# Designs tried in a protein design run: peptides against a protein of PDB entry 3J47. Part 126

Target 1, 121 residues: chain A of PDB entry 3J47
Amino acid sequence: IRLTNQLKSLKGLQSKLKDVVEYLDKVINKELPINHTILGKLQDVFNLLPNLGTPDDDEIDVENHDRINISNNLQKALTVKTNDELMVIYISNLVRSIIAFDDLIENKIQNKKIQEQRVKD
Target 2, 69 residues: chain B of PDB entry 3J47
Amino acid sequence: YEEKEESNLAATKSMVKIAEQYSKRIEEEKELTEEELKTRYVGRQDPKKHLSETADETLENNIVSVLTA

## One batch from the design tools (peptide; made by RFdiffusion4, then SolubleMPNN)

Design b2_p26_8_s2 (from b2_p26_8, 18 letters changed)
Fold by OpenDDE base, seed 3:
Structure b2_p26_8_s2 (fold): chain B 121 residues (1-121), chain C 69 residues (1-69), chain A 26 residues (1-26)
Amino acid sequence: as target 1 above (121 residues)
Amino acid sequence: as target 2 above (69 residues)
Amino acid sequence: SEEEKTLKFLDLQIEQLKEILNALLS
């Protein structure tokens, strides 16, 4: 469900971007006038998007590296952060599994001891 | 799209929460392991069971965190 | 890194658990 919603959102964004590109092409070709409202919204979106094309090494704020891949260049840094987070989750799961196994082992050991005691009785 | 956006936002918030919970879960896991160790030494089943349950809960939370990430 | 240490620790614990499980199954 979550992945489906993310895909839907991404598809919606892609469609909108395509429409904008088509509109811009028509404006460049003087086929349609510029829609100022759409352009304003696009500018707002662009301002919110990290610069994907020029990862100026200097502007990659370490803090933004920790956020989820919104865009490709920032996405690389974000991918690293996501990877680290996934690793932590993986390790945590392994630890939980280990603990669960330890408990199972202990239970079996106890069961064996109980059986041995029953045989001695 | 709105439902998906809301879900994605919730997931992102959950990831932050998971990071905090992860540290707590690690501690809970350690506590469970200590209880298991103590139970092994003392031979009491009840503390071991509690430790096992806590470990399982920690694992489940980690899985949810991975799925949310 | 601390994360690497944690991972290594978990791996060791998993291996220990596997050994214990094998011992129980034998």
Scores: peptide ipSAE 0.432, ipTM 0.843, DockQ to the pose 0.014; fails the geometry check
Fold by OpenDDE base, seed 1:
Structure b2_p26_8_s2 (fold): chain B 121 residues (1-121), chain C 69 residues (1-69), chain A 26 residues (1-26)
Amino acid sequence: as target 1 above (121 residues)
Amino acid sequence: as target 2 above (69 residues)
Amino acid sequence: SEEEKTLKFLDLQIEQLKEILNALLS
């Protein structure tokens, strides 16, 4: 469900972005006037989005390492953060898995010992 | 889309919480391992079982965290 | 005995898992 919702949101954003690009191309070609309403909404999105601007290597504020992948350049730093988080989760799962397997093995050993004792009785 | 966004926001908050819980989970895992080790030496099945159960719970929480990420 | 072999095998696996865990923690 969550993954599906994320995918839906991403698809929606992609569609909107495509529409914006198409609109901008038409404006550049003087085929359509600038739609102020669309531009206003886009501006609002940009204002809410951390600096989508060209990744000047220098403006990757270290503070954004903890924040979610919204915008491409800041998104790159945010992507790194997300990747790090995923790595941590992965490692944690591995550790838990190993512990569970160790316990399983121990249980198997114990069961075998119990069975051996029963045969001796 | 809005519902999904809200869900994503909630998930993000959950991820932060998971990060905090991660340290605790690591410690819990260590404790379980120690208890299991002790159980092996003492031959007491009950502490070992408890350790195993705690490890399983930790694993489950990690899986949920992965699914939430 | 075959049972003893199985036990030894299990013990070996446990030790391997411990080693992996230690490696991850390092």
Scores: peptide ipSAE 0.392, ipTM 0.830, DockQ to the pose 0.011; fails the geometry check
Fold by OpenDDE base, seed 5:
Structure b2_p26_8_s2 (fold): chain B 121 residues (1-121), chain C 69 residues (1-69), chain A 26 residues (1-26)
Amino acid sequence: as target 1 above (121 residues)
Amino acid sequence: as target 2 above (69 residues)
Amino acid sequence: SEEEKTLKFLDLQIEQLKEILNALLS
């Protein structure tokens, strides 16, 4: 249920992101007027998102290397921190996946035992 | 600049907390695996199912964490 | 028997998963 809900949430986010991109493309092409509300929300999202796209080499502050800081150079340091976090998340996901598979295998084994018992009866 | 630094510090602290929670979830998943092994010997399906569900929840939480990161 | 083969396959998968888990914990 939780995984399904997470997947649903991710799909929802993806759909919303797609809608935003489509809207931005239409605005760039001057097909639609800029919706200020959508742009404001997008700007808020970008302000919350570390600027991953423009690693500007010049402002890499070493002190913030362990901190995801907003400045472009800080973004590189933040990128490293983000990478570490992503690695942890990745490992965690793998572990969870393995556990889920183990349970699935055990369930399958149990089902097989039940079938064997039914054949003996 | 100071406001940004403070925000980054808060975010970093939050990330550390998430990492700790993740570690705890991994341990919970391990316990479920042990329960599954025990269930395999005892022949009780219910504990095994519970372990599997907990493992799935842990995976889901990790996925959400990755998506939120 | 086919059932025995399936059981053996499942056991092998479980062992593989254990190995992966151990690798992740290392």
Scores: peptide ipSAE 0.395, ipTM 0.825, DockQ to the pose 0.013; fails the geometry check
Fold by OpenDDE base, seed 4:
Structure b2_p26_8_s2 (fold): chain B 121 residues (1-121), chain C 69 residues (1-69), chain A 26 residues (1-26)
Amino acid sequence: as target 1 above (121 residues)
Amino acid sequence: as target 2 above (69 residues)
Amino acid sequence: SEEEKTLKFLDLQIEQLKEILNALLS
């Protein structure tokens, strides 16, 4: 369910982004005025989104390069944080698996002892 | 879409909380292992079972954290 | 007996798991 919701949200965002791109193209072509509301919302979304370093960012002007560097640093920091969280989760799962395995082994040992005792009786 | 966005935001916040609780879960797992060791020596199944259950809970929480990440 | 060997093997595995757990906690 959560994954499905995330996918739906991503699809919705993708669709909206496509609409914005289409709108921007129309504005560039002077076919439609810039919808300030949509642009504002898009800007807000972009400001909230870590600068996904689009490979085309290398062509963005020096002023944007500093912003890109800041954004890249932020993105890197977020990536590091995510990696750390994933590592913690991985270690935790490993530990739980080990404990479960230990319990399984102990249960097997106990079962064998019980069986041996039953045979002796 | 809005509901899913809210869910994603909640999930992100939950990940931070999970990270904070991770240390506690690790400690719970250690406690289970110690009880298992004690049970192995004493032959009492109950403490070992309790440790196993705590370890399982820790594992479940980790899985939920992974799914939320 | 073969059964005893299996039991000993299980015990050894448990000890190894404990060592891994201790290593993770250290």
Scores: peptide ipSAE 0.403, ipTM 0.839, DockQ to the pose 0.011; fails the geometry check

Design b2_p26_8_s3 (from b2_p26_8, 18 letters changed)
Fold by OpenDDE base, seed 5:
Structure b2_p26_8_s3 (fold): chain B 121 residues (1-121), chain C 69 residues (1-69), chain A 26 residues (1-26)
Amino acid sequence: as target 1 above (121 residues)
Amino acid sequence: as target 2 above (69 residues)
Amino acid sequence: SKEEEDLKRLEKEIESLKALLEALQS
């Protein structure tokens, strides 16, 4: 569900961006007046999105490097961080699974002992 | 789209707290293991159950973290 | 790196949990 929602959001964004580009092209060609509201929304989107297309290594905030790849150019460095984080989470889940398994085994052993005792009674 | 955006925002917020949650989960896992050991030694089912539940909660949190990531 | 350090911490935790599991199985 979450992945599907993310995909829908991305598709929606892509469609909107396409519309904006088309609009901008029309404005550049003087076919339509500049819509300030659309431009404002676009600016807001750009402010919320990491810088796309600039290869400048300097803009890669160290804080985001370790986090899940949310965004574009910064996202490359973030991808490494995300992978590491996912790996850690995976290991943690595995550990939890092992603990749960151990508890299950212990419970089975206890149940067996209880059954054996009941048979003797 | 709005629902997805809300979900993504929630996921992002969760990711921000993942590090802290991870540390807490590690501690919870340790507690579970200790309780299991104690239960084996003392033969008390209740502490063992509690430890198991704590481990399960830690596991669930990790899964949620993965899904949020 | 900070990320590497976090990974190492997680690894240590996993090892600890494994040891605990083994202890429980004994």
Scores: peptide ipSAE 0.458, ipTM 0.851, DockQ to the pose 0.017; fails the geometry check
Fold by OpenDDE base, seed 1:
Structure b2_p26_8_s3 (fold): chain B 121 residues (1-121), chain C 69 residues (1-69), chain A 26 residues (1-26)
Amino acid sequence: as target 1 above (121 residues)
Amino acid sequence: as target 2 above (69 residues)
Amino acid sequence: SKEEEDLKRLEKEIESLKALLEALQS
């Protein structure tokens, strides 16, 4: 469900971006006047998005390394942080899996003992 | 889309909490393991079951954390 | 880093749990 929602959101964003690009192209071609409302919303989106176009820009705030990877350049640094977080989560899951496995083994052993006792009775 | 965004935001907030809870979860996992060990010696199925359940809950929380990450 | 330390701690815990599991299986 969560992944599906994320995917849906991403698809929606993609569609919106495509629409914006198409609109911008039309404006550039003087086919349509500039819609200030759309541009304002787009600007807001860009302000929220890490700078995608400038990979070498030094403005990768170290603090943003811990944030979810949204955009390419700043996103690369953010991606590293995200990867680190994912690694931690992965390790945590492994630990939990090991514990669960241990319990499963113990349960199996107990079940065998119970079964053996039943056969003897 | 908005609902999903809200869900993602909630998940992100949960991740922060999970990071803090992670240490606690590790400790809880250890406790469960100890209970299981004790159960092996005592032969009491109930403590082992409880430990197993706690471990499962810890695992589930980790999985949710992974999904939210 | 703190994160790295946490990771190392988790790794140690995992290893401990693995060892415990092996002991339980023996």
Scores: peptide ipSAE 0.440, ipTM 0.852, DockQ to the pose 0.016; fails the geometry check
Fold by OpenDDE base, seed 3:
Structure b2_p26_8_s3 (fold): chain B 121 residues (1-121), chain C 69 residues (1-69), chain A 26 residues (1-26)
Amino acid sequence: as target 1 above (121 residues)
Amino acid sequence: as target 2 above (69 residues)
Amino acid sequence: SKEEEDLKRLEKEIESLKALLEALQS
């Protein structure tokens, strides 16, 4: 469900971006006037996005991008951080699994002891 | 789209919280394991059960973290 | 990094749990 929602959001953004590009092309070709409201909103969105082409993005922007699968170039550095976080989560899951197994083993041992006691009685 | 965005935002916040809680979960897991070990030596089921339950909760939280990541 | 340290801690915990499981199986 969460993954599906993320994908939907991404698709929506992609569609909007495509529409903007198409609109800009039409404006350049003098086929349609510029919709200033849409352009303003797009500019706002763009300003919130990290610059993909400039490695000199402030450490803060890199950190924010590293936390979220944002756009490709900054994503590379961010992907490393994300991978590390995923590894931590993976290890944590393994630890929990091991604990669960330990409990299962203990339960089996206890059951065996109970059976042995019943045989002795 | 809005619901998905909200879910993603919640997931991100959850990841931060998970990072903070991770240390606590590790400690809880250790405590449960120690209780289980003690219970094995004493032969009492109740402490072991509690430890197992805590371990399971820790595992579940990790799974949720993976899903949100 | 802090994240790497967290990962290492988790790994140690997993190893401890594995050891416990082995002890339970013995």
Scores: peptide ipSAE 0.446, ipTM 0.852, DockQ to the pose 0.017; fails the geometry check
Fold by OpenDDE base, seed 4:
Structure b2_p26_8_s3 (fold): chain B 121 residues (1-121), chain C 69 residues (1-69), chain A 26 residues (1-26)
Amino acid sequence: as target 1 above (121 residues)
Amino acid sequence: as target 2 above (69 residues)
Amino acid sequence: SKEEEDLKRLEKEIESLKALLEALQS
């Protein structure tokens, strides 16, 4: 569900970006006036997004490095942070799995003991 | 789309919290393992069960963290 | 790489936990 929602959001953004590009092309061609409201919203989005398409590597804050960032240079740092978080989650899952296996083994041992006792009775 | 965006934002914020809680979850897992060991020696199932449950909760939280990541 | 080193550390930790579980089961 969460992944589906994220995908839907991305698709929505993609569609909106496409519409904006089309609008900008029309404005450049003097076919339509700029929709100030849409442009303002897009500008806000771009300002919130890490620099896209800029070759210059911007330093990403360590705190942001641990966060998943979609935008390119900042996104790389954020991607690294996300990878680290994923690794932590992976390790945690492994640890939980090990604990679960330990419990399973113990349960099996107990079951064997119970069976042995029943056979003796 | 807006609902998904809000969910994604919440998930992103949760990632930081998950990272902080990860160490605690690891400790909880260790505690469960210790309880299991104790239960094996004492022959009491209850402590072992509790440890297993704690380990499961830790795993679940990790899975949720992965899903939010 | 640093990332690979971190992964190796995690693997070692998992192995340690497995060893502990085995010890508890003995």
Scores: peptide ipSAE 0.425, ipTM 0.854, DockQ to the pose 0.016; fails the geometry check

Design b2_p26_8_s4 (from b2_p26_8, 20 letters changed)
Fold by OpenDDE base, seed 2:
Structure b2_p26_8_s4 (fold): chain B 121 residues (1-121), chain C 69 residues (1-69), chain A 26 residues (1-26)
Amino acid sequence: as target 1 above (121 residues)
Amino acid sequence: as target 2 above (69 residues)
Amino acid sequence: DKEKKLIEQLERQIERLKAILEAALS
């Protein structure tokens, strides 16, 4: 569900960007006037996007960059963060699984002991 | 799209929390293992069960964290 | 005996996971 939502958001963004590009092309071709509102929104979006080109951009939370994969430089850092988090989650899951398995084995052993005792009785 | 964005934002915030919780979860898992060990020594099913449950919870949290990441 | 072996295997796996976790936290 979360991944699906993220994908949907990304698709939406992509669609919007495409629309903006199409609009800009029309403006360049003098078919339509510049829509200041769209441009403003786009600018806001770009401002919210981690600076793709300059890793030195202090404004981009390095932690977010490490987590989020795609946005070129910052996205790469974000991707690394995401990978690290995924690794942690994976390891944690493995540990939990192992613990659960150990408990299962112990339970089985106990059950066998109980059964053996019942046979002796 | 807006709902997804909100979800992503929430997930991002959760990731930070997950990082913190991860350390705690690791400790919880260790505790579960210790409880299992104790259960083996004591022969009581209840402590062992508790450890197993804690381990499962830790795993679930990790899975959720991964899904959120 | 088989169960004991299984337990031992699980214990080894747990130990490995612990080591990995420690490494990840470092």
Scores: peptide ipSAE 0.411, ipTM 0.851, DockQ to the pose 0.014; fails the geometry check
Fold by OpenDDE base, seed 5:
Structure b2_p26_8_s4 (fold): chain B 121 residues (1-121), chain C 69 residues (1-69), chain A 26 residues (1-26)
Amino acid sequence: as target 1 above (121 residues)
Amino acid sequence: as target 2 above (69 residues)
Amino acid sequence: DKEKKLIEQLERQIERLKAILEAALS
């Protein structure tokens, strides 16, 4: 149950990350304007991450082009980090699933042995 | 600009730490699997169960970490 | 026989999961 819930959560996170990546790619390709709402949600997600020094929304003075590039670089770096984290989570979940499966197999083997012993008795 | 750079650096450091924690968790999972294999050969169910549980806990923690990320 | 088949299925699943894990770590 816990593993299943974790897997579900991971899948949800993966889906969200995929959406973010797709959005970022579209923005990079100038196919879509920067959606402030999506960026805000992404920022909220990052803010929920331990103090990555996410600058408070208030200091993003729109004026300096260089800040936008730095912001984009930061976002890219954060995206890469997020991807890496998601990969780690995915791998971890997979490993847990494998371990759980191994335990299940072992339990089945044990049950079989118990049944065989009962038949001999 | 400097504040942003510092923030990015801190974020990067945090990511590295998370990656290290993940690597450690993966190693713990491997150890549990080996213990399960050993227990399977020895016929002792308890050590195998413990290894499996530890592996599951490690994976759960990793998933939670990714989700919180 | 049914139990044996079930065990075999679980073993196959475990092997698949192991392969996926190895692929993810590579």
Scores: peptide ipSAE 0.389, ipTM 0.838, DockQ to the pose 0.015; fails the geometry check
Fold by OpenDDE base, seed 4:
Structure b2_p26_8_s4 (fold): chain B 121 residues (1-121), chain C 69 residues (1-69), chain A 26 residues (1-26)
Amino acid sequence: as target 1 above (121 residues)
Amino acid sequence: as target 2 above (69 residues)
Amino acid sequence: DKEKKLIEQLERQIERLKAILEAALS
């Protein structure tokens, strides 16, 4: 269920990203004004899509126009924030995994000690 | 899709809180690890178990955060 | 002897995990 929901969310995000790209193209072509709602949704999508890459390499060349730069800066900031959150989650999961592993090792050691004691008795 | 979007939005809003809680969870994990180490040396399983449980809870919360993020 | 070696390996892994945890907390 969770995996299916994640997949569905990913598909939805992909669709939204496509819509955003189309919108951005229209904005670039001056066909439509910058829609804050779409940008917000895009930011949400970007926030949901952790760049698995090193956060430092997200030099998204904000080469685009000053207004686009502001929007891009905001998007970048939101992306950075999301990436930071994802990193925190990742680190936390790693730490938990390590702790669980340590416990497993300790349990194994204890079990061995118990077995050794039983053999001695 | 709409329900999932709403869930994602809620998750995003909660991520800041999760990040704050993460620091606390990391500390709890450290405490559990220390207790585990102590238990390993002393042979008392209870403190180690408690630390392991706290670490597991921290991991679970992180996993939930990842799934929500 | 094999069991002892296994215990030692587990101990080393625990120490590594501890080090990683300490690094994460720093």
Scores: peptide ipSAE 0.367, ipTM 0.836, DockQ to the pose 0.013; fails the geometry check
Fold by OpenDDE base, seed 1:
Structure b2_p26_8_s4 (fold): chain B 121 residues (1-121), chain C 69 residues (1-69), chain A 26 residues (1-26)
Amino acid sequence: as target 1 above (121 residues)
Amino acid sequence: as target 2 above (69 residues)
Amino acid sequence: DKEKKLIEQLERQIERLKAILEAALS
């Protein structure tokens, strides 16, 4: 149950990260405007992380070109960090799943052995 | 620019710490897996199960810690 | 045999994770 919940959370995070990346790419390509809602959600995620730069970095005052570049760089850095964390979580969950499968296989083998012994008796 | 550099440096340091924690978690997971394998050869179902559960708990705690840091 | 293969996969993943960690530390 806990593992399943963790996997679900990880999948959600992965999906969100993918969406952020896609959005950032579109913004870089000037295909879409900056979505403040997505940025706000990302900011919230970062605010939950210790030692993330002051939340002031997420205040995109649209007017100052230099601030926009700084904000974009910070956002990119934060996105990369988030991606790395998500990757770690994903791999960890995969490893856990594999361990669980190994245990299931072993249990199955043991059950078969028990059945074989019962037939011989 | 200086503020950004400082923030980046702090972030990098945090990433290094996370990486270290991750490495430790990986090692713990490996150890638990090895113990499970040993238990399988001995035919002790209960100890193997316990080890597997412990491994899962350790990994869960580590993941939560990474998410929280 | 399947279990052995799974273990090998786990080992490979662990090695990849180690490499990522080393890269992050550098």
Scores: peptide ipSAE 0.393, ipTM 0.835, DockQ to the pose 0.022; fails the geometry check

## One batch from the design tools (peptide; made by RFdiffusion4, then SolubleMPNN)

Design b2_p27_1_s1
Fold by OpenDDE base, seed 5:
Structure b2_p27_1_s1 (fold): chain B 121 residues (1-121), chain C 69 residues (1-69), chain A 27 residues (1-27)
Amino acid sequence: as target 1 above (121 residues)
Amino acid sequence: as target 2 above (69 residues)
Amino acid sequence: ELLEQAKAFMEAGETLGAFAYGGRYLS
């Protein structure tokens, strides 16, 4: 569900961007006038987005380093952090699995002992 | 789209909480191991069962954390 | 913080490993 919602959001954004590009192309070709309202909203969104064109590591703010991957350049640093976090989670899962397995083994041993006692009786 | 955005925001907040919960889960896992050891010495099934349940719960929490990350 | 968590998980894993070993011995 979470992944689906994220995908839906991305698809919506993609669709909007496509519409803007199409509109801009028509304006350039003098086929349609510029929709100022749509362009203004898009500009606002773009201003809130990190600069994607500059791969400069200095653009990676420390505050953004702890946050979710936003852009490709910023995503590089953020991806490293995300990967580390995922590794920790993975290790934790492994530990939990091992504990569960140990308990299963113990239960099996106990069951065998009970069965042996029943046979002796 | 709005619902998905809200879900993503919730997931982000959950990630912070997960970090704290992770430390707690590790401690819970240790406690379960101790209970299992005690069960081996006493020969009682009840403590062993409890340890197993705790381990399963810890595992589930880790899975949720992975899904949220 | 992530590193500290990783260390904690590793320690938990060692404890679990010891338990598993003990369980195998009892089998």
Scores: peptide ipSAE 0.471, ipTM 0.850, DockQ to the pose 0.017; fails the geometry check
Fold by OpenDDE base, seed 1:
Structure b2_p27_1_s1 (fold): chain B 121 residues (1-121), chain C 69 residues (1-69), chain A 27 residues (1-27)
Amino acid sequence: as target 1 above (121 residues)
Amino acid sequence: as target 2 above (69 residues)
Amino acid sequence: ELLEQAKAFMEAGETLGAFAYGGRYLS
């Protein structure tokens, strides 16, 4: 459910971006005027995003460091942190699984002991 | 889309809490393992069962953490 | 901090593995 919601949000953003691109193409072709309100909002969004055009991969946005970001130089640093977090979660899940298996094995051993006792009685 | 965004924000906040509780979960898992070992040696079922239950709870929390990541 | 957590989880996994192995010998 959570992944589905994230995917839906991304799809919504993608659709909006596509609409903006189509609008810009029409403006370039002098078919429609520029919607300044929409463009202003988009510019604000871009200003809040890490700069994609910066050549230096060493630039890190501290605010987004704890989250997985896919595309930009700043996103690379964020991606490393995200990968580490995911690794920890993965290891934790493995540990839990191993514990569950240990319990299963113990249950099987106990069952065998009970059966052996019944045969002896 | 708006509902999903709200859910993502909540998940992010939850991740911070999960990170803090992760160490505690690891300790709980270790305790369960010790109880299981004792049960194997002594043959008492109750401590082993408790360890297994704690391990299951730890696994569930990890799954939630993965979903929020 | 993340590395420390990872190490703790790995250690827990090793202890569980040892327990599982011991259980197999007792069966």
Scores: peptide ipSAE 0.473, ipTM 0.851, DockQ to the pose 0.017; fails the geometry check
Fold by OpenDDE base, seed 4:
Structure b2_p27_1_s1 (fold): chain B 121 residues (1-121), chain C 69 residues (1-69), chain A 27 residues (1-27)
Amino acid sequence: as target 1 above (121 residues)
Amino acid sequence: as target 2 above (69 residues)
Amino acid sequence: ELLEQAKAFMEAGETLGAFAYGGRYLS
């Protein structure tokens, strides 16, 4: 359910982005005026997003490059942290699984013992 | 979409808490294992069952954490 | 903090492994 919701949200976002692109194209072509409200919201979204783009090195001012590097470093750090967390969760799941298996084995052994006793009776 | 977004936000906020809970869950799992060991030696079924249940609960929580993460 | 958690988890895993191993010997 959670995954489904996430996927739905992503799809919605994708659709919205597509609409924005289409709108921007129309504005560039002077077919429609700029929707300031939508543009503002989009700008806010972009500002919140990590700078993942590889902007052309030639047009990026040194300051922008530094900012991009900082942003990239931050993103990398966040990614590492996320990976570590996932690893911990994974290990935990494994541990739980092993415990469950141990219990299962014990149960099986007990069942066998019970059966053996019944046969002797 | 909005409902899903809200759910995701809640999940994200819960991740930090889950991390803390994870440590506790690990300890619970250890306790269950000890109980199982004791049960094997003493022949008491109840402690083993309890350990198994605790382990299962811990696993479930971990799975939820993974899904949230 | 995450590393510490990971270590704790690993320790738990080791104990579980030992338990599993012991269970096998008893069979």
Scores: peptide ipSAE 0.470, ipTM 0.855, DockQ to the pose 0.018; fails the geometry check
Fold by OpenDDE base, seed 3:
Structure b2_p27_1_s1 (fold): chain B 121 residues (1-121), chain C 69 residues (1-69), chain A 27 residues (1-27)
Amino acid sequence: as target 1 above (121 residues)
Amino acid sequence: as target 2 above (69 residues)
Amino acid sequence: ELLEQAKAFMEAGETLGAFAYGGRYLS
């Protein structure tokens, strides 16, 4: 479900970008006037996006952007942070698993002791 | 699209919360382990069971965090 | 901040490991 939602969001963004490009082309060709409201909002969105391409770009705080997207330098930094977070989660899961195993072992030991006592009786 | 975005944002916030609660969960896990140890000495299942349950809950939360990430 | 969290998890892992070891001893 989460993955599906993310995919849907990306598709929506892609569609919007396509519409913007088409609109801009029409404006350049003097076929249609600029929709200032929509363009303004889109410009705001683009200004919030991480810079694409070269490492010479100013380091931008990637925390506000999708960590999964690896394409931009800023996105790369976010990806590193995400990987570290996943590692922490992984370690936590391992710890929980070990605890569960310890309990299982203890239960087995107890069961064996009970069986031994029954044999002695 | 907006609903999915909202869900993702909520998931991210949940991850932050999980990170904050992680230390607490670790402590809870330790407490359960101590109870299990005590149960081993007493030879009864009750304290050990409680510790095991706490450990399981901690594991489940971690799994959810992984799925959210 | 992430590093600090990682350290905390590692410490938790160590404690769990100690518990597991104790369990094995009793077995």
Scores: peptide ipSAE 0.470, ipTM 0.849, DockQ to the pose 0.018; fails the geometry check

